# Designs tried in a protein design run: peptides against a protein of PDB entry 6D0Y. Part 122

Target 1, 225 residues: chain A of PDB entry 6D0Y
Amino acid sequence: ETEDHLESLICKVGEKSACSLESNLEGLAGVLEADLPNYKSKILRLLCTVARLLPEKLTIYTTLVGLLNARNYNFGGEFVEAMIRQLKESLKANNYNEAVYLVRFLSDLVNCHVIAAPSMVAMFENFVSVTQEEDVPQVRRDWYVYAFLSSLPWVGKELYEKKDAEMDRIFANTESYLKRRQKTHVPMLQVWTADKPHPQEEYLDCLWAQIQKLKKDRWQERHIL

## One batch from the design tools (peptide; made by RFdiffusion4, then SolubleMPNN)

Design b2_p21_1_s2 (from b2_p21_1, 9 letters changed)
Fold by OpenDDE base, seed 4:
Structure b2_p21_1_s2 (fold): chain B 225 residues (1-225), chain A 21 residues (1-21)
Amino acid sequence: as target 1 above (225 residues)
Amino acid sequence: MTLRPSKFSDEELRKYMEEKL
């Protein structure tokens, strides 16, 4: 395989084909595995790129990485490391939109058995611990809570199944923070508050409520968050 | 911030493929 061909294969996976997505992913994973000896760095870069830049294919690429990780554990680890580096870079650059997506991507990698659930729990513990940081902007605290909560649709079930006690602690800390934080009242919300029965509320409170409902529903998604 | 990688067991892989794909 040429580098260009690999790029094409990776970028086009999940597109309409005569074969099932599963078959295509398995096939691609096989191709990539076979080419790792020669094109490891390129494949790694490509996967990181599509993982970062093609959010519409999140589950496709997490699945692909999962399959590849099953075939080559070391590569899976390197991919995770690369994604973590990217997350750190995004955070450092205050690219929060990219960062939150990366957290979601990493979260879904838990489902794909690329990342260990306890490790993701630890990450979320670290995120929520930011709420306890002193002399930092609330927006920072809010973002980490948002990143945590907004990722739970992808991984909450798995984490609670394996680390329920730890997750409960994280939830308790999150709830505590949400109760004590300063809520932003955007004037625009006033325009929409007149709509009954679904008034607009503060975005984290709203998200929290949705996640609580999701949790109550045993993480069975019945609505788009 | 560190993440510990994981890997599929044969059974986990099968289950994953059945459930997720």
Scores: peptide ipSAE 0.193, ipTM 0.823, DockQ to the pose 0.030
Fold by OpenDDE base, seed 2:
Structure b2_p21_1_s2 (fold): chain B 225 residues (1-225), chain A 21 residues (1-21)
Amino acid sequence: as target 1 above (225 residues)
Amino acid sequence: MTLRPSKFSDEELRKYMEEKL
């Protein structure tokens, strides 16, 4: 396969086809595996790019990476390393929207058996530990909590199935932080009565409530996301 | 889909994260 063709294949996966998405992904994984000897770097870059730039295809590409990892675990490791590097770069650039999505992507890779559950738990432990840092802006602490919480819809089920005690500790630490942090409320206009503005719940508190609900609902997405 | 777990160790990933994050 040419590099351009590989790009086309990777970018177009998930589009309408006569075959099932599963079959297409398996086929693509096979093609990519076969081309790794010649185009590993390109494939790696492409996968990182689409993982970063096409959030609407998150599950498609995590699945693809999962399939590739199953075929070539070394490549899977390299991909994870690349994504971690990208996460670091995003954080350094203060691109928190990209960073949080990368965390979400990595989270879903747990479901695809690319990242082990304990590893993801460790990542989240590291994130929540930021809340204990002294002499840092609250925005830093808030972001890591946000990154953790906002990723749980993708991995919470798996992590609680395998590491419930550890997750509960993380939750407890998160809750403790949320209770003691400074809160900023944003006024909003009531949708049905435009002349009656009301304050919105603080965004992390809102997210926390949503995640608590999700957890209660056994991590089945019903009313959020 | 049933996928094989990664052989990328938790320890390696942890160390990498600690180093890079």
Scores: peptide ipSAE 0.034, ipTM 0.727, DockQ to the pose 0.019
Fold by OpenDDE base, seed 5:
Structure b2_p21_1_s2 (fold): chain B 225 residues (1-225), chain A 21 residues (1-21)
Amino acid sequence: as target 1 above (225 residues)
Amino acid sequence: MTLRPSKFSDEELRKYMEEKL
């Protein structure tokens, strides 16, 4: 494959085809594996780029990386390292929108067996530990809690299956922080789709309630968060 | 922050594909 052709293949995966998406992903993984000796750096950069810029294809690309990791474990590690580096850069630049999406992407990689569950738990422990930092803006503390909670729809089931005790401790620390933080009234504009009363609530408290419900439902999603 | 790759499970990956794709 040529460099331009690889870009086309990676960018177009998930589009309508005569074959199943699963079959297309397996095929693409095989092509990419075969081309790693010649185009590893390019493939790595392309995958990192689409992972960041195409959030609508999150599960497609996490699955693709999972397949590649299965074929080449070392490449999977290099990809994770690249994504972590990107996350650190985003955080350093205060690009919180990109950063939170990267956390979600990494979270879904646990389901694809690219990242071990204990490693993800450790990452979330580090996130929640930020709530204990002194002399930092509350917005920083709030963001790490948000990043943790908003990623649980993608990985909460897996983490509780393997590390329930550790997750419970993280939840307890999160709840404690939410109770003591200063709450601000932030208007949330929503497109009304249902005739149900929507009382105004602080965004983190609202998210917390949603995640608690999801946990109660054994991580079976009944509503879009 | 450090994350480590996991060992592949073909069955688990297949299950994920069936559930999420």
Scores: peptide ipSAE 0.127, ipTM 0.799, DockQ to the pose 0.030
Fold by OpenDDE base, seed 3:
Structure b2_p21_1_s2 (fold): chain B 225 residues (1-225), chain A 21 residues (1-21)
Amino acid sequence: as target 1 above (225 residues)
Amino acid sequence: MTLRPSKFSDEELRKYMEEKL
């Protein structure tokens, strides 16, 4: 296969087809596996790119990587390493939107058994530990908490099933931080809808409440965010 | 921090695909 052909195959997966998505993913995984000896670097780069740029296909590409990891464990490892490098680069560049998507992607890779649950727990422990650092801007602390909490819809169930005690510690630390952090009340223009003036809850407090409810509901989402 | 890759069998992954997708 040509380099351009690989790009096309990877970018177009999940589009309307006569075959099931599962069949298409298995087929693509087979093609990519066969081409790894000749195009490993290209395939790796392409997968990293689509993982970053196509968040609407997150579950498709995590599944694809899961299939590839099952076929070629070493490649799966290289992919994870590449994604971690990209995450670090995004953080260094203050590209927080990209960074949070990468964390979510990595989180879903746990469900695909590409990343071990204990490793993801360790990552989240590191994130929440930033809240304990002295002389660090609150915006930085807030982002790491946000990245953690906002990723739990994708991986919270698996992590609690495997590492409940560790997750509880992370939650306790998160709760403690949220209680003591400074809340900037931006008087946002309350769009008064006539019925119930809900005071605007701070975004992290709101997210925390949502995650607590999700946890209480055993991580069963009725509405995918 | 480095994340450790996990191993997953094709059969298990297929089941996962059926559940997730």
Scores: peptide ipSAE 0.245, ipTM 0.850, DockQ to the pose 0.032

Design b2_p21_1_s3 (from b2_p21_1, 8 letters changed)
Fold by OpenDDE base, seed 2:
Structure b2_p21_1_s3 (fold): chain B 225 residues (1-225), chain A 21 residues (1-21)
Amino acid sequence: as target 1 above (225 residues)
Amino acid sequence: DTLRPSKYSDEELEEYVQKKL
């Protein structure tokens, strides 16, 4: 495969095909694995790029990485390392939207058997621990909580199945922080009736409520968060 | 579908987080 062809294959995976998505992903994983000796760096860069820039295909690319990791653990490791670097860069640049997405991506990699559940729990513990630091702006504390909570739709089920006690502790710490923090109004989608307007709930409180409901529903999604 | 076991251990990912997260 040529580099350009690899780019096309990676970027177009998940598009309409006569074959199932699963079959296409398996096939692509095989192609990419075979080309790693010659194009590892390119493939790595491409995967990082599409993972970062195509959030609508999150599950497609996490699955692909999972398949690749199963075929080549070293490559899987390099990919995770690259994604962590991107996360660090995003945080350094205060690109919180990109950063939170990267956390979500990494979270879904747990489901794809790339990252161990306990490792993800540890990461979330570290995130929530930021809320306990004294000289950290609330906006940053809020982001870590947001990053944690907003990632749970992708990994909460797995983490609670394997590390329920630890997750409960993280939840308790999160709840404690949410009760103590200064609330900030953030625009959000809600049902609004012109004749009977109601105020918006604070965004983290709203997210917290949504996640609590999701947890109660055994992590079965019933609505868009 | 279940793949091979996940690669990264608790310690490994913790180290990544410790560096600059």
Scores: peptide ipSAE 0.069, ipTM 0.673, DockQ to the pose 0.018
Fold by OpenDDE base, seed 5:
Structure b2_p21_1_s3 (fold): chain B 225 residues (1-225), chain A 21 residues (1-21)
Amino acid sequence: as target 1 above (225 residues)
Amino acid sequence: DTLRPSKYSDEELEEYVQKKL
C-alpha cells in the first residue's frame, strides 16, 4: 500500500459498497495492521485526522480503531495517547468545540474495547471536579459538565453497568453544581415535536433533564439529544 | 449504532479492555 492509497481507504470507509460495513471495517483493519511496519506514523496521523475532522463518521472510526486495537494493542495505545494529546492541546487553545467532540469520540472508544470503563469514569470524575476549583471562570466549569453530560449517550450504559456507585457520585456532584451555578439562559436550537412544545431552558439544565430521562429509560434513546 | 469487535469472546474482550487507558 502507498500513503495515498491508505489515505483513500481510511477516508472512504463507510461509504456505499457491495460489502457490509462490518466486513469493510474488518478488511481495512487488516490492511492497516499489515502496513503498520512501514506506515505506522502515517496511519496514526490519518486516523487522528479523520477522527477529529469527520464527526459524521464517529462510530465508523471508533469501530475501526477498536478492530485495529484488537489486532495491535500497542498501536491502539498510541492512538489513544495521540487523541488525549490532541484533547489537551484543544483545551489549552480554548477550542471547546473540538475538545467536546474528542471527549465524545473517546467515550465511544469504551464501547469499542479501546478504553477501559474505569478509565473513562476517572476522566469524568476529573471533569466534574473542575466545578469545585477556585478562581476558575464559570465558562470553564460549565464546559466540563457539558462535556461529561453530552458524552453519556455514547457511554452511559457501559459505565453504569460497571461503575454504578461511582457514576451516581458524579451525578450527585453534577446536580449540586447545576443548582448553584449562574444561569445564562442562552437559547439553543433544538429539534422538537410541534405537538409537544418545550419551554426554552438554559442549555445545561436542558441537557441535564435529557440525560436524566435517558438514564431513566435505561440508556435507550427515544429522541435526539 | 456502534459496531463491536467479533474476534474475541465477551470475556476475552472484557479482560483486554481492562489493560487499556
Scores: peptide ipSAE 0.032, ipTM 0.638, DockQ to the pose 0.026
Fold by OpenDDE base, seed 4:
Structure b2_p21_1_s3 (fold): chain B 225 residues (1-225), chain A 21 residues (1-21)
Amino acid sequence: as target 1 above (225 residues)
Amino acid sequence: DTLRPSKYSDEELEEYVQKKL
């Protein structure tokens, strides 16, 4: 297949089709695997691009990468490495929005068995450890906590099932940081239910509360309004 | 709003993919 065709296939996966999404993903993974000898670099770049730029298809592409990783372990590794490099670049550029999404993407790759749970735990340990660094501005420390907490809806269940003690430690450190940090009161969307409205909270405190509730619910998702 | 989009179950994916890192 041509590079343009591969681009089309990768970009359009998950769109309306006569076949199931699962079938299409499996098929595409097979096509990509077959073309790796000739187009590895292009395929890698395409996957990184769509993973980064099409957040609406996060689970589609994490699943695709998972399937592809199963077919070609080394390529899966190269993909993860590329994504991590991109994360580092985003962080260096202070592109926090891209960076946090990349963390979420990587988090969901754990569910796709592309990234081992212990590795993700280690990553989050590193993130939360930034809160202990005095040479880092709080805004950046806050971001790492945000990146960690905001990724837990995607991976918290898996991590706690496999690394509960380590996760508890991370949570304890996070809680400690949140208690001692300088709070900023920025207007945010109020979390509310029809019968029990919540007061507006600082964004990290609010997120923390949401994650604590999610954890309490054993990571079973429910609608948050 | 849901926090996490629906995806394949871990069990479904386990048959296809290999953990790494």
Scores: peptide ipSAE 0.023, ipTM 0.622, DockQ to the pose 0.032; fails the geometry check
Fold by OpenDDE base, seed 1:
Structure b2_p21_1_s3 (fold): chain B 225 residues (1-225), chain A 21 residues (1-21)
Amino acid sequence: as target 1 above (225 residues)
Amino acid sequence: DTLRPSKYSDEELEEYVQKKL
C-alpha cells in the first residue's frame, strides 16, 4: 500500500461502516502489520499523530495499538516510546492540556495490554511524589495530582486489581496533599437562584470526591467525570 | 519559582518503557 492509502485507513478508522468496529480494527491491524517492513516509520508517525490530535477516538486508537502490539511487540514498544517522548516534550513546552491527555491515552493502553500495570503505578507514584518536593510551585503539584486523578477512570480498576497496596499508598499521599494545599476559588459560570448563589467547589476537591465515589462503586462508572 | 519542564529524565522514561507488556 502507498503512504497516502495508509494515512487514509488510519485516519478514517471508526467511521461509519457496514462492518463492525471490531472487525475493522482487526483488519486494519493486519494491514498495518503487513506493511511494517516497508512503512514502519511512516505508520509509527501516523499513529502517534492521530493518537495525539484526535482525542475523540482515544479508545479506537488504543485498541488498534493493542491489536498491533499483539502482532508485533517491538513496534508496540516503539510506539509507547514515541508517546512518552511526546509527553515529555509537551511538559517541557508547558502544554498541560496535551500532556494530561497523553497520560490518559497511556493509561488506557494498560487495558489494551500494551503497558504493564506496575509501570503505570510507578508513573503515578512519581507524579504524586512531586507533591512532596519543596522547590516545586503548587500549580505544578496540582497538575500532577490532576493528571493522576483524571486518568483513573481509564485505568483505576486494573491498577487496584493488581497493585492495591501501592495504589492505596498513592491515594493516602494524595489525600494528605489535598488537605494541606492552598485552595483557590475559581471563577466559573454559576447557577443562581433568586435567593441563593450556587456554591462553587474547588476543582481538585471536586475531582477527588468523584474519584472516591468511583472507587467506592468498584470503578463502575455511573456518570461522566 | 519556575516550573520544571519535566519530572522524568530520559533514563526514567526508558525504565518505564522497559516494563511494557
Scores: peptide ipSAE 0.020, ipTM 0.576, DockQ to the pose 0.020

Design b2_p21_1_s4 (from b2_p21_1, 9 letters changed)
Fold by OpenDDE base, seed 5:
Structure b2_p21_1_s4 (fold): chain B 225 residues (1-225), chain A 21 residues (1-21)
Amino acid sequence: as target 1 above (225 residues)
Amino acid sequence: DTLRPSKFSDEELEAYVEKKR
């Protein structure tokens, strides 16, 4: 297929169809695999672009990449490398909104067996280790904790199934940091309803409480975080 | 720091798709 047609297929996957999402994804993965010899760079660029710019289709594209990785392991690796490079660039540019989303995307790639669980644990260990650095502003330390905690709804279950001891250490370090950091009054991340009003509290403390509950519920989501 | 890729079987993908809806 032509480059223009590939772009259309990639952008439209997951939309209303007579076929199941699974069938469409498998079909698209087959098409993309067949075209890799001629259009690898284009396909790689397109997938990176839609992964970054279409957050509403996060799980669709992580699944697609999972299928492609199963068919072509080398391509899966190149995709991960490209996304990691983009994450680093976002951090250097102080684009924290893009950066946190990329962390969530990478987190869901663990569920798709594109990224190994130990590698993701290592990344989160590196994030939380920033809290021990005194030469960086607290806002920077807070962001890494936020990036870690806000990604757990996507990958917490998988990581605890495979690396429970390491995850517990990360949690302990996170809790320790949250107790000693200076707290400020900021809006809550949780959506409040009239039926169950919540007291205002510091946003990381609020997120921590939500993640603790999620963990207690064995990562079964009962509400959207 | 680099992330290491893994394999995803067709059966696992099907299960994932169903789980994520």
Scores: peptide ipSAE 0.022, ipTM 0.605, DockQ to the pose 0.032
Fold by OpenDDE base, seed 4:
Structure b2_p21_1_s4 (fold): chain B 225 residues (1-225), chain A 21 residues (1-21)
Amino acid sequence: as target 1 above (225 residues)
Amino acid sequence: DTLRPSKFSDEELEAYVEKKR
């Protein structure tokens, strides 16, 4: 009964209400914190579930987790660990769509101060290091680059502010890989501007160009995905 | 692939909340 109530609260947060989203999130964080002693596992599972199954509420749940992490650091850690486990499971299952979303979610958790910037940099270093592996298919290498680049809109600013040198190295390695990889010219979702749509390019090259532009614009998004 | 959790400072939390508005 209480678990069902918690589920309802967690699932419904961010929906239209008389209160601000921020107020609702703070309230929910308080409720969840109070219930952690008795329902930590359930709350953890619920948050992991909604995080991965409700992508439309990504920023809501990253914010919620951020608030919870501020209240209970250990819980935040457990949540991150759970999400990492899910990421690993997704990768093992070749569920790359889920995996890339999880990377984005984790990336936004950096903005929420749930994940330290250096840790995220290390993850991205690991991702890009896959491009140096000789025993893996290019499609897999491409995916890791894609996962990295496609996550930068969520975290690039913070990472460059805190770890610019390391990020530059990652970028250099990425660029090097992109130059030497075989191009397949697979269509990709393009970023649009009102007056200047991006030309059709190979999906990673296109993404790279978009990220380069984003970086040049100091990570201020001016394009519509 | 180990991620280390971070913590909000009060100021960071306030700034974050404000930024999300």
Scores: peptide ipSAE 0.037, ipTM 0.706, DockQ to the pose 0.030
Fold by OpenDDE base, seed 3:
Structure b2_p21_1_s4 (fold): chain B 225 residues (1-225), chain A 21 residues (1-21)
Amino acid sequence: as target 1 above (225 residues)
Amino acid sequence: DTLRPSKFSDEELEAYVEKKR
């Protein structure tokens, strides 16, 4: 395989094909595994790039990484490390949009058995713990809570199945923070039907309510958050 | 914080693929 060919294969996976997506992913994982001895660095970079830049294919690439991790556990670890480094860089650069997406991506990697559930719980504990730190701007506190809550649609079920007590503690801390933080009522660009007007509420409060409902529904999504 | 990677077995991999898709 050439570098250009690998790039094409990785970027185009999940597109319309005569074969099933599962078959294509398995096949690609095999190809990538075979080429790791010659193109490990390139493959790693490409996977990180598409993971970051193609959010519409999030579940495709998490699945691919899961398959590749099963074939080459060490490479899977290197990928996770690379993504964590990228997350840290995004946070340092105050690139919150990229950072939150990376958290979601990492969250779905738990479902793909690339990241252990306890590790993800620990990360979320670390996020929510920021709300308890002194002299931290609320905007940062809010972001960490947002990153946590907005990732739960992807991983909440798995985390509660594996670490229910720890998750409950995180939820309690989150709820406590949401109650005591300063709320700014900024008009949100929400489109409501004229027939069913809803009062606008603070964004994090709204998200919290949605997540609470999701949790109540045993993490079975009935609507898109 | 660093995330601990998990390992798939071959059997788990097959089950996962079937479950997810």
Scores: peptide ipSAE 0.056, ipTM 0.721, DockQ to the pose 0.031
Fold by OpenDDE base, seed 2:
Structure b2_p21_1_s4 (fold): chain B 225 residues (1-225), chain A 21 residues (1-21)
Amino acid sequence: as target 1 above (225 residues)
Amino acid sequence: DTLRPSKFSDEELEAYVEKKR
């Protein structure tokens, strides 16, 4: 039926096609918009599902949501709200892996003009502010810093273009925390894989160095070693 | 702590899609 068809279209977008990805995304956005009056809840659920379960298609689905948001602003808002709810649920369940991915997804939605840059800055301010709380364990504080830093490859350029002063403040607070926190050698996923051998370094310090380099390179990843 | 939705022009989005290719 129609619902199955929608699921297929949403799940398969970005796969090999005779048409360009841009054309396919625009076409799919049109189809979904037309079906919102009858299948809004289903479409919303499907988009949330693929956003969470298909990380390899992150930029595809953020772009799709961007297109939909342009066509139906209210639907874009409902999608963001759903993703925020999921983020909160993940955090409550201590599912940090899912949570950090959701933050990255939300970050890329800024580039798609689904989320305003000031709003994302505010979220990151809230994240980094956790480092100043006395009753929060370091592992939790570390995660919020990690979530912030690891999302910057997706949104750092946009945020600095629009909110450079606020971002500098967040960076200063982050640096301050990194200097005073207890160091541990816990393996974490790096933003970039180094082709050259490097000494063992604490994961947040390593990530910080990577982000600092990215910032110096004007947020162009191709220049990161 | 609530993320605020934004709006964009078609031209801006098209440029973004092209950049991500």
Scores: peptide ipSAE 0.189, ipTM 0.841, DockQ to the pose 0.031; fails the geometry check

